# Designs tried in a protein design run: peptides against a protein of PDB entry 4PN1. Part 128

Target 1, 261 residues: chain A of PDB entry 4PN1
Amino acid sequence: KIEMNFLNKPIVPDTTKVISNFLTHYLITEPVEHVEIEAKLGTLIDLETQNRFEFPVMNETILNPEFNLRTRFESDMTASEHKYLNEFLNQAFRDSQKPGRLPFAYKHTKQVDLFYETEDNSRDKIRVSKNQSDNQVLACVKKRRVADLFLYCPNDAFDIRISISDELPVSMPSGNQQPSLTRLKDRVGYVHQEIKIDLTKTTQNDPVYDTTERHELEVEFGNIADLRDRAQKAKDGMEAPLFRRVQLFMDNVRILRREHS

## One batch from the design tools (peptide; made by RFdiffusion4, then SolubleMPNN)

Design b1_p20_8_s1 (from b1_p20_8, 14 letters changed)
Fold by OpenDDE base, seed 1:
Structure b1_p20_8_s1 (fold): chain B 261 residues (1-261), chain A 20 residues (1-20)
Amino acid sequence: as target 1 above (261 residues)
Amino acid sequence: SLWQEILDSLEPYFEEVFGK
C-alpha cells in the first residue's frame, strides 16, 4: 500500500497554490464578469541589459509583483520556434486520437481583427473580429487587462505570463468609424480536457514600420464556469478540485515551454 | 496589500483541510 505522504493527504505544490489564489481573487473575491485567463509563452527581458532576465534561481519561479524588477515581457517567438511547437502539437494531436486516450480537438481559423478607438479616448479599444473567408463577425469586444503574473523559467525555452482579462461584449462601432489598426490572425487551436492551446501568427501592416509578423502561443482555460465553481468551493473552505485543474493547466504549460527548435 | 490579499484568498480551504 502506498500513501501520498505521512499525512496521507494531497499536497498542493507551492506554484499551484499561488496561482490558484491569484485566480480565485479575480474569479470570486473581486470577480471579473467576462474573465479570460491565459498563459502566454515568451521572454522576460531585462530592461537594463535588453537580454533575457537572469535571476538567481534554479527553477520555475513566480516573480513577486510588488517588486519592480525592471523587466518587460515579450510574447513573441521566432518563426522556427513557432513551427517546432506546431509540429509538436500536431504530433500530440495524432497521438491523442489513439484508443485509450482523450482526444484533442483541432480548429484552424483565419480572422481579421479591427481595432477602433472609443469615444471617450479610453486606453481600451474595441476589437471587431471577422472571419477572413466570409467576413462574418465573430466577436465585438472591449478587452481590459486586469492583472498579470509572471513566471521566470530558467530551465526552459520560454518564460510565462499569466493574464487575467475582462473581455466585455460591446456593440459594433458606427459605420462611419474607421479602424485605427488592422491585424490578420492565422490561428491553429488545440483543445484537450477543456484547456485551449493556440498558436497564432499575427500580421500587421504599418505604414511606417512595414509589415510585421508575430508568433505567439497561448494556453487558456476553456471552461471558466467550471473553474469559477471550483474556486468558489475552495474559497468556502471546501475540498475542491481547483488545485487539480490548475495543476493540469500548468503541466500543459510546462510541457510546451520546454520544447525548443 | 492587494497582493497579500490575493495570496490569502484560499486561506479558508487550508484551514479546513490542514488545520492551519
Scores: peptide ipSAE 0.380, ipTM 0.853, DockQ to the pose 0.081
Fold by OpenDDE base, seed 2:
Structure b1_p20_8_s1 (fold): chain B 261 residues (1-261), chain A 20 residues (1-20)
Amino acid sequence: as target 1 above (261 residues)
Amino acid sequence: SLWQEILDSLEPYFEEVFGK
């Protein structure tokens, strides 16, 4: 009979360990109440060269946040890349409907996001999301970016930003208040084993400037309560499959960032 | 540092699993 290793104990891959610690901190240690945890595909840009960041590594690498590498992250892709990924996910969706597979769920949402300044003129804006078809309010939140973790992926088409955000539900802005920004979002969402994969086209109209469009792909934990429970158990030294859930999340991310035309 | 604290978040788990 074979054993897992010479200790015959499960081992956690280094990337999984680091990410799990990162998540546990903001789930348990300094808990974010209305936490959103997502990974976005994009590109780490070297501010000096304005090209993709280069580092002397040959594989997926989590960057140390304590070092200023003079980079920015562009959470965007070309329309062609976005279209390809959409087709790829559509095929994955179809394949998952076959016998013996766990099926994807699918949702298409078109919404408008209205951003409002807060009364205290704080940095965080209030976002009111409405359904484009009937103008029904979907959400009213104040989103705060809490922390980021960046993965440099030299072998893949995209780098990764894992973000912790706080989406605080808030009351609707005053009826007399005008939005400072309006964005249209066309979102195609896929869910598999409570991992959400969203393709989003964001259009921003400006009366003075040209319309801008962004193409994003994000992967999100769909069951935060379960993840928090797993993290709490792990932090307490109890047996909990936290790392398996994180591994699943990251494997989905890895599939997506590797897939391109 | 904050990040050292973050990286130590699951130390009790690793002590339990690998410290034995």
Scores: peptide ipSAE 0.371, ipTM 0.850, DockQ to the pose 0.079
Fold by OpenDDE base, seed 3:
Order: sequence, then C-alpha cells, then structure tokens
Structure b1_p20_8_s1 (fold): chain B 261 residues (1-261), chain A 20 residues (1-20)
Amino acid sequence: as target 1 above (261 residues)
Amino acid sequence: SLWQEILDSLEPYFEEVFGK
C-alpha cells in the first residue's frame, strides 16, 4: 500500500498557503464588500535596467511586499502571444466538450468603457461600460485597487500579479459630464469550474499619442461567495476545501503563463 | 506589520488540522 507521506496526511504547499492567507485577509479579516480577485499575466520590469527583473531564484516565487525592489508591472503582451493563447484556449474549449470532461463555457463581448471624473475629485474614476452593438449600459462602477501580490516566474514567459479590488456600483454620471477617457474592449471569456479566463484587446485613442492597443490575459475567481465561505471555515479552524480551490486557480494560471509561441 | 498579520491569518487552521 502506498501512502501520501510519512504522516499519511495531506499537506498544503507553501505557495498555496501564502496566497490563501492573502485572500483570507481581504475576504474575512478586513473584508472588501464588492471584492474582485484576479491574476494578470505580465512582466516585472526592473526600473534601473528597464529589462525584465532578475531575482536570484530558480522557480516561481512570491515577492515580499515589505521590500522595495524598484520594479513595475506591465500587464501586457504582444499581439502574437495573445493570438497564440487564444488558439490554445480554443483548443482547450473543444477538448473539454468531449465525453467524460467538464465543459468550458464561452462568451465573446465587445464593449466600450467610458471613464468619468468623480464629483468629489476622488482618485478613482467612474467607469461606464456599454455594449458596442446596442449601446446598452452593462455596468457603472468605481473600482479601487486594494492590494497586490506579485509572483516572479523566471522559467515562464510571464510573471503574475494577483490583485484584490473593490468594484463598487455607483450612479450614472450627470448627463452633461464628458468622459475623460474612452476605451474599446474586445473580450473573449472562458469559464471552467467557475474560474474565468479572459483575453482582452483594448484600443485607446489618445489625442497626443497615436492609437494604442493592449493585449491582456486575466484569470478570476468566478464564485466569490463560495470562496468567502471556504475562507471563513478555514479561519475558524475547520477543514475546508479552500486550499484545493486556490490550488486549482493557481494551476490554471501556471498552465497559461507557460504557453508561448 | 500588516503583512505579518496577513501571513498569520490562517494559523489557527494549521494548528488545529496539522498540529503546528
């Protein structure tokens, strides 16, 4: 008979533990009411060299936020990389439709985001999202970044930023107010086991600079209520499938960051 | 510190379940 280890008990990997603690803090300890939890693929840039950050480690590493590493995170990739990931996810979608598998759900959306200054001159802008086809309002929110956790991934094409945000529904801006910024978004979304994977092309027209296009990939927890329940049970000392859920999330992120054309 | 507090958030779980 084979046992798991010399204690014959499951253990929690250190990376999963750290991330679970991070999430639990903002789910339970200092709870964010309208919490959004996502991981973005990108690159940690060394501010001194303007190249990808080099840290003396050989594998996936969560960076300690208490240290000033003089880095910035660029949540962008090339059009070629983005196209490759889209094709990869399309194939994964097709494979998941086979008997014996849990299927992906798929959604393609085109929207315009209008950003407005707040009346109280808050740093946070109001974002109005509209469907491009019929101009119907999809959402009106004020998004606040609460916390970030960065993973340096030296063996993969991308580094990772895990972000906690508060997405507060707010009233529409006054009719006479003009948007300070407009962005067009072309998004393809995949959902598997309540984890969302989004590929987004963002087009922004700048009056001073030429039109810019950004390519992003994000992974998001699709069932926050369930995640919060799991976190509460864990914090109360009850064995709960929190760590398994976090592990699933991170494994999906790990698959995606390894794929490169 | 804030980050020490964050890292200790689930320590009661680990003490109970894993004996740490």
Scores: peptide ipSAE 0.373, ipTM 0.859, DockQ to the pose 0.081
Fold by OpenDDE base, seed 4:
Structure b1_p20_8_s1 (fold): chain B 261 residues (1-261), chain A 20 residues (1-20)
Amino acid sequence: as target 1 above (261 residues)
Amino acid sequence: SLWQEILDSLEPYFEEVFGK
């Protein structure tokens, strides 16, 4: 007979514990009503050197937000890296269709995001998302970034930002308002066990400057209601599979962040 | 602090399951 450890009880990894606490706070303690929880691949940049941040650790490390490390996070990658990840995920999709596996779902979407200024001149803009194919409105929201958690990953190609956002549904802007910014999004989406993995190419036109293109990979919890339920049970002292769900999410992130061209 | 509060969010669970 084999036991898990000398207590024969499951142990929550420290990283999982910290992240679970972070999520539970904004799911339950100070609940964000229309919460979006996503991890983006990118690079922690040292503002002093303008190179990737270096920290005296040898493995995945959650940075303490209470310390000013003079960093910025670049949620972007090269076209080559993005292409590599796309090919990697395509192969993962194909492999998951085999007998004995849980299959990926796949979706390719193209949308346009129109940003409008608010009447109160708040920093938060109204985003209207439309489907490029039929111009149907997909969403009209005011998105607020609530909190970020940064993971420094010295052994991998990318660092990670986990973000909590509030996507508040709002009424459509008046017909006489013009968008201050327009972005085209070409998104390839993969869903496995309700974890969403999106590869997005964002094109932004500037009337003065050249068109800019961004390449992003994001991992998102696809079932917030379930996650909130799990978090509530955990907070109440009940055994609930919150940590397993967070572990699944993070393992997917860990797989992706090591892959590069 | 806010972050200390955040880190303590699941303390009731850990006390119940792993505490003495």
Scores: peptide ipSAE 0.379, ipTM 0.858, DockQ to the pose 0.081

Design b1_p20_8_s2 (from b1_p20_8, 14 letters changed)
Fold by OpenDDE base, seed 5:
Structure b1_p20_8_s2 (fold): chain B 261 residues (1-261), chain A 20 residues (1-20)
Amino acid sequence: as target 1 above (261 residues)
Amino acid sequence: SLWEEILNSLESYFETVYGK
């Protein structure tokens, strides 16, 4: 018989522990009601050099948010990288349809996001999302960024930002209001074990500037209620599959950030 | 601090499981 360790108890990896604490705080301790939890692939940019930041570490590490590291996070990638990831996920989708596997679900969505200023001129804008094909309203929300956690990944193509947001459903803007910003989103979505993986191409037209296009990959917890339940149990000191769920999430992120063209 | 609080969100779990 073999044991896990000299205590014969499971050990939570440090990264998983930190992230789980982070999530639990905003799920349970200071709960965000309409919480969205996602990880975006991108690049930590050194503000001084405008290049990818180089931290004195050799592996994946969570950055201490209490330090001003003079960085910004760019949640973008090249079209080539985005295409590669799409092909990679398509293959993963196909493989998952085989007997003995848990299948991916797939969805392709094209939407337009219209952003409106709030009456109180708060920094948070109202986003109205509509289906491009029939112009039906999909959502009307005010999204507030609550917290971020950054992972520097020196051995991989991308760094990671884990974000907690509050997507508050709100009433539609007045009919006399015009959007301050309009974005077209072409999104390919994959779901595996309730983890959502989205490849999004965003196009934005500006009257002054040329059309800008962004390519993003995000990984999101697809079952917040379940995650909240797991976090609550853990916080209460009960055996909880929270860490397994967080580990699954992070492993999916790790797979994706390692793939590159 | 806020982050100290955040990083200790699951203190009860680890106290129970690992005796910390």
Scores: peptide ipSAE 0.477, ipTM 0.906, DockQ to the pose 0.082
Fold by OpenDDE base, seed 2:
Structure b1_p20_8_s2 (fold): chain B 261 residues (1-261), chain A 20 residues (1-20)
Amino acid sequence: as target 1 above (261 residues)
Amino acid sequence: SLWEEILNSLESYFETVYGK
């Protein structure tokens, strides 16, 4: 007979533990009502060199947010990297349709996001999302970035930002109000075991400057209610598969950040 | 601090499962 360890109890991996604590805080302790939890692939940039930051570590590590490391996170990637990941996910989708596998779901969305200033000129803008094809309103929200957690991944093509956001549904802006910003989003979405993987191409037109395009890959928890339930049980000292869910999420992220052309 | 609080969100779990 083989035991798991000398305590014969499951052990939570260190990264999983830290992330689970982070998520639990904003799910339960200081609960965000309309919470969005996502990980974006990107690069931690050294503000001094404008190159990828170098830390004296040899593997995935969560950065301590209490230290000013003089970095910024760039969630953009090249068009070629984005294309490669799209092809990779397409293949993963196809493979998942085979017998014995759990299938991906697939969705392609093209939308326009209109940003409006609030009456009090707060930093949080109102975002109205519309379907490009029929101009149907998909959402009207005020999104607030609540917290970030950064993972430096020296062995992989990308670093990771895990973000907690609050997407508060709000009333539509007045008909006379003009948007301060307009963005076009072309999003290819994959869902596997309630984990969402989105490849997004964002186009922004500026009347003065050239059109800018951003390519992003994000991984999101697709079932917040379930995650919140798991977190609550864990916080209450009950056995709940919170850590398994977080592990699944992170493993998907790890797969993606390792892939590159 | 805030982050100390954040990182101890699941203290009850770990105390229960692994002991003090």
Scores: peptide ipSAE 0.479, ipTM 0.907, DockQ to the pose 0.081
Fold by OpenDDE base, seed 4:
Structure b1_p20_8_s2 (fold): chain B 261 residues (1-261), chain A 20 residues (1-20)
Amino acid sequence: as target 1 above (261 residues)
Amino acid sequence: SLWEEILNSLESYFETVYGK
């Protein structure tokens, strides 16, 4: 007979523990009502060197936010990297359609985001999202960034930012108000076991500056209600499958950040 | 601190399951 360890009990890996604590705080302890939880692939940049941040560790490491490391996170990648990841995910999609597998769902969407200033001139703008094909309003929200957790990944192509945001539904701006910014989003979405993986090409036009394009990959929890339920049970001291769900999320992130052209 | 609180969000679980 083989046992898991000398206690014959499952243990929670330290990274999973830290992330689970982070999520539970904003799901349960100080709950964000309309929470969005996503991980973005990108690069931690050392502000002093303007190169990728270098930290004296040899593996995936959650950075302590209480230390000023003089870094910024760039949630962007090259077009070639983005294309490679798209091809990789397409292959994963195809493989998942085989017998005995859980299939991916696939969706391609084109969206326009219109940003409006608030009356109080707060930094949080109102975002109206519309479908490009029929101009149907998809959402009208004020998005507030609540917290970030950064993972330095020295062995992989990308570092990770896990972000918690509050997407507060709000009323549509007045008809006479003009958007301060417009962004076009071309999004390819993959869903596997309620984990959303999105490849997004964002185009922003500026009347003064040249058009800018950004390539992003994000991984998001697709079932927040389930995650909140799991977190609540864990918070109450009950054994709950919170950690397995967080591990699933992180394993998907880990797969993606290793893939590069 | 805030982050100390955040990192102890599941203290009840780990106390119950692992005794710490």
Scores: peptide ipSAE 0.479, ipTM 0.907, DockQ to the pose 0.084
Fold by OpenDDE base, seed 3:
Structure b1_p20_8_s2 (fold): chain B 261 residues (1-261), chain A 20 residues (1-20)
Amino acid sequence: as target 1 above (261 residues)
Amino acid sequence: SLWEEILNSLESYFETVYGK
């Protein structure tokens, strides 16, 4: 007979526990109404050296927000890294279509994001997203960053930022208002077990600076209602598959951050 | 503190299930 440990009970890994607490707070305790939960791949930069942050740890570590570590997070990668990840995910998609597997869903979207200033001079801008092919309005929202959690990953190509955001639907800006910023987005989206993985190429024209291209990869919870239900059950002290869902999310993130060209 | 509160969101679960 084989047992999983000397208690013969499942345990929650420490990283999963911390992240689950973080998510539960903004799902249940102080609930964000239109919550978006995503992890972005990027690099923690030391503000003093302008190089990748060096912390005295040897593995994946959640940074304590109560300490000023004098860092910034850059949610970007090279075109080569982005291309490699795209090819990697394409292969994963193909493999998942085989018998005995759960299949990926795939979607390619090209959109234009128009940013507008708010009438009340709010710090948050209104974003209007349109389909590039027919200019159909896809969304009009005001996105507010609520909280961040940073993971330093010294053994991998990327560090991680987990973000809680409030994406509030709002009315379209007045017809005479001009956008303050325009961005073109080419997004390739993959969905597996309701976890979304997006590769995005963003092109931005600046009147002062040259055109810039940004390459991002994000992982997002695709079923917030289910996640909120799981969190509520856990909050109520009931055995709930919250931790398994968070573990699945993090394992997908871990796979992606290890891949490098 | 805020983060102390955040990190203890599931205290009831661990007390009930694992006897924390």
Scores: peptide ipSAE 0.470, ipTM 0.905, DockQ to the pose 0.082

Design b1_p20_8_s3 (from b1_p20_8, 13 letters changed)
Fold by OpenDDE base, seed 3:
Structure b1_p20_8_s3 (fold): chain B 261 residues (1-261), chain A 20 residues (1-20)
Amino acid sequence: as target 1 above (261 residues)
Amino acid sequence: SLFKEILESLESYFDEVYGK
């Protein structure tokens, strides 16, 4: 007979606790109405050296935003890394279709995002998303970044940014208004147990700096209503459901950030 | 601050689990 530990009970990692409390704040305490919660793979860069940040830790570490560490986060990867992750996820998809497993869902989308300035000259732009094939409007939103939590991962290929955003549906811009920016997005999406994993290639034409291509990997909570319910239960003293959901989310992130070409 | 509260909550949790 084998037991989990000397108490033979599950234990909650401190990382799970910290992230759960962070999420609970923006789900319940100061609730964001149209909340989006996602993790992006990227690199924490030291502004002084312009290299990957070197923090005096030896494993996954949540950075305290109250300290000025003079870093920036680059949510990008090489085309080779992106391709490798796509192949990795395709294999994971195939394996999940086997008997005894919970299957992935798969979706491939190509869209164009048009960004418009707001009438009040706010920092936030209006984004109109259209399907590339038929120009059908998919969404018209104003997205606001509310908060970020950074994880430094010295033993893995990528660092992590967990972001809280408010995605507010808004009316279409006036017909005579021209977009200030246009981006093409090629997105491959995977869904497993209501966790969304998106690989996105973004192409942007810049009049000054030529065409740029960005490669991103995002992991998102696919059921916000359920997550909010779990967060409320946590506030009421039952933390286990929230911890389990956050643990699932983070384990998926941990799998992905370790993979590289 | 928010993050101070988070840290205090974590410390309280660990105290309850490991300090008794």
Scores: peptide ipSAE 0.016, ipTM 0.430, DockQ to the pose 0.084
Fold by OpenDDE base, seed 5:
Structure b1_p20_8_s3 (fold): chain B 261 residues (1-261), chain A 20 residues (1-20)
Amino acid sequence: as target 1 above (261 residues)
Amino acid sequence: SLFKEILESLESYFDEVYGK
């Protein structure tokens, strides 16, 4: 017989604890009403060298946000990397359809995002999302970035930014207003156990500058209500599988960031 | 600091439910 440890009880990894605390704060302690929680694959860039930062660590580590590390996060990848991940996820999707597995759901969406300035000239813009095929309005929101947590991953192709955002539903802009920015999004979405994985190609046209494209991969908690419930139970000292849900989320992220072309 | 408070917020939970 094998035991987990000398106490024969589960232990929560430190990374999971830190992330769980971080999420719980914005779910329960200072709750964000329309919270979005996502992890984006990208690169921590050294502002001085403009290359990927080299931290003096040998494994996945959460960076202390209280320190100015002179870095920025670039949530982008090459088209080749993006294509590779798409093929990887397609195979994972196919494998999950086999008997005895929990299946992926798949959705391909093409939308246009229109950004409008607010009347109060706030920093947050109103985003109107429409389906490209029929121009049907999908959403109208004002998104506010609340907090970020960065993970440096020296052994993997990508670093990670976990972001807490508030997506406030708002009324449509006045008909006489023109968008300040328009973006086309081609999104391939995979859902497994209520964890959403999105591959997004964003195209932005500028009359002065060349067309710019971004390739992003994001992992999102698809069931915020359940996550909030788990966090609340944790705060109340009740046994709840909060860490298991966070672990699932992070394991999916870890799988993806290890893949590269 | 805010983050210090965040990092300590569930310590009792983790210890009592999983660690002890």
Scores: peptide ipSAE 0.216, ipTM 0.826, DockQ to the pose 0.081
Fold by OpenDDE base, seed 2:
Structure b1_p20_8_s3 (fold): chain B 261 residues (1-261), chain A 20 residues (1-20)
Amino acid sequence: as target 1 above (261 residues)
Amino acid sequence: SLFKEILESLESYFDEVYGK
């Protein structure tokens, strides 16, 4: 017989605890009503060197948000990296269809995002999302970035940004209003145990500048209601359910950030 | 601050787990 440690009690990694507390703040303490919680793969860039940020640590590290490290986060990746991850996830999807496994769900979407300025000229724009094929309106929201938590991952191909956003449903802009920006999104989505993994190719046309293309991979909590319930339980002293869900989320992120061509 | 709150919560957790 073996024991898990000298107390023979489960221990939660501090990374899981820190992230759980971060999420709990915006789920319960200062609740965001229409919250979106996602992790994006990318690179922490040192603003001075314009290279990947260097920090004297040897593994995954949550950066203190109270310190200005003079960094920016680039959520873009190369087309080759994006293709590799797509192939990797396709294989994972196929493997999950085998007997004894929990299967992935798969969805491919192509949409157009139209951005409109608000009447009050606020920083937050209204986003109207439409299906590319039939122009059906999928959503009309005002998205506000609430908070970010950055993970520096020196051993992996990518660093991580965990973002809290508020996606407030709003009325459609007036018919006479023109969009300030149009963005095409080609998204391949995978869902496993209510964790969403999206590969997104974004194309943006600028009237002045050349067409820009971005390749992103994001991991999102697919069941916010359940997550909020778990967070509330954590505030009430039962932390295990929240920790388990966060651990699952982060393990999926860790798998993905380690993959590279 | 958020970080301080997180840290305090973490310390409380450690005390609960390791202080018994």
Scores: peptide ipSAE 0.000, ipTM 0.328, DockQ to the pose 0.084
Fold by OpenDDE base, seed 1:
Structure b1_p20_8_s3 (fold): chain B 261 residues (1-261), chain A 20 residues (1-20)
Amino acid sequence: as target 1 above (261 residues)
Amino acid sequence: SLFKEILESLESYFDEVYGK
């Protein structure tokens, strides 16, 4: 007979607890109505050195938001890194189709995002997403990033930014209104156990810096209603259901961030 | 709590869509 530990009870890692509490705040305590929760792979850049941030730790570490570490986060990666991750996920997809496994779902979309100013000239912009193939409107939202949590990952190819956003559905802007910004997105999406993994190539015309292409990988909770329910249960003293879901999410993130070309 | 203070600090963050 083997026990988990001397208490013979599950123990939740600190990272999972911190993230769970962070999510619970924006799901339950101060609820964001149309919440989006995503983790992006990227690099914490030291503003002073312009190199990857270095901190005296040897493993995954949540950075304390109370301290200004003079960093910025780049969610971009090289084309080669992006390609490698795409191939990696393709293989994972194929393997998941085998008997005895839970299969990935796969979707490839090409869309254009048009950003519009609001009538009140608020910081929040309206984003209209259209399918490039048939020009059908996929979404029209006013999105605002509410909070960020950063994980420094010294042993992995990427650091992590977990973001809470409010994505409010809104009516289409007037037909005579011109977009202030246009972005083309080529997105490959993988879904496993309601966790979404998206590889995105973004092309943007910049009037100052010419056309740029970015490569991003994001991991998102695909079932917010379930997550909110789990968070409520955690508030009510049943923490395990939330912790388990967060653990799954983080394990997927950990798998991805350690892969590199 | 310390965590509450951290969360309040996080609430001060804001990012616009075009700045993403």
Scores: peptide ipSAE 0.087, ipTM 0.625, DockQ to the pose 0.055

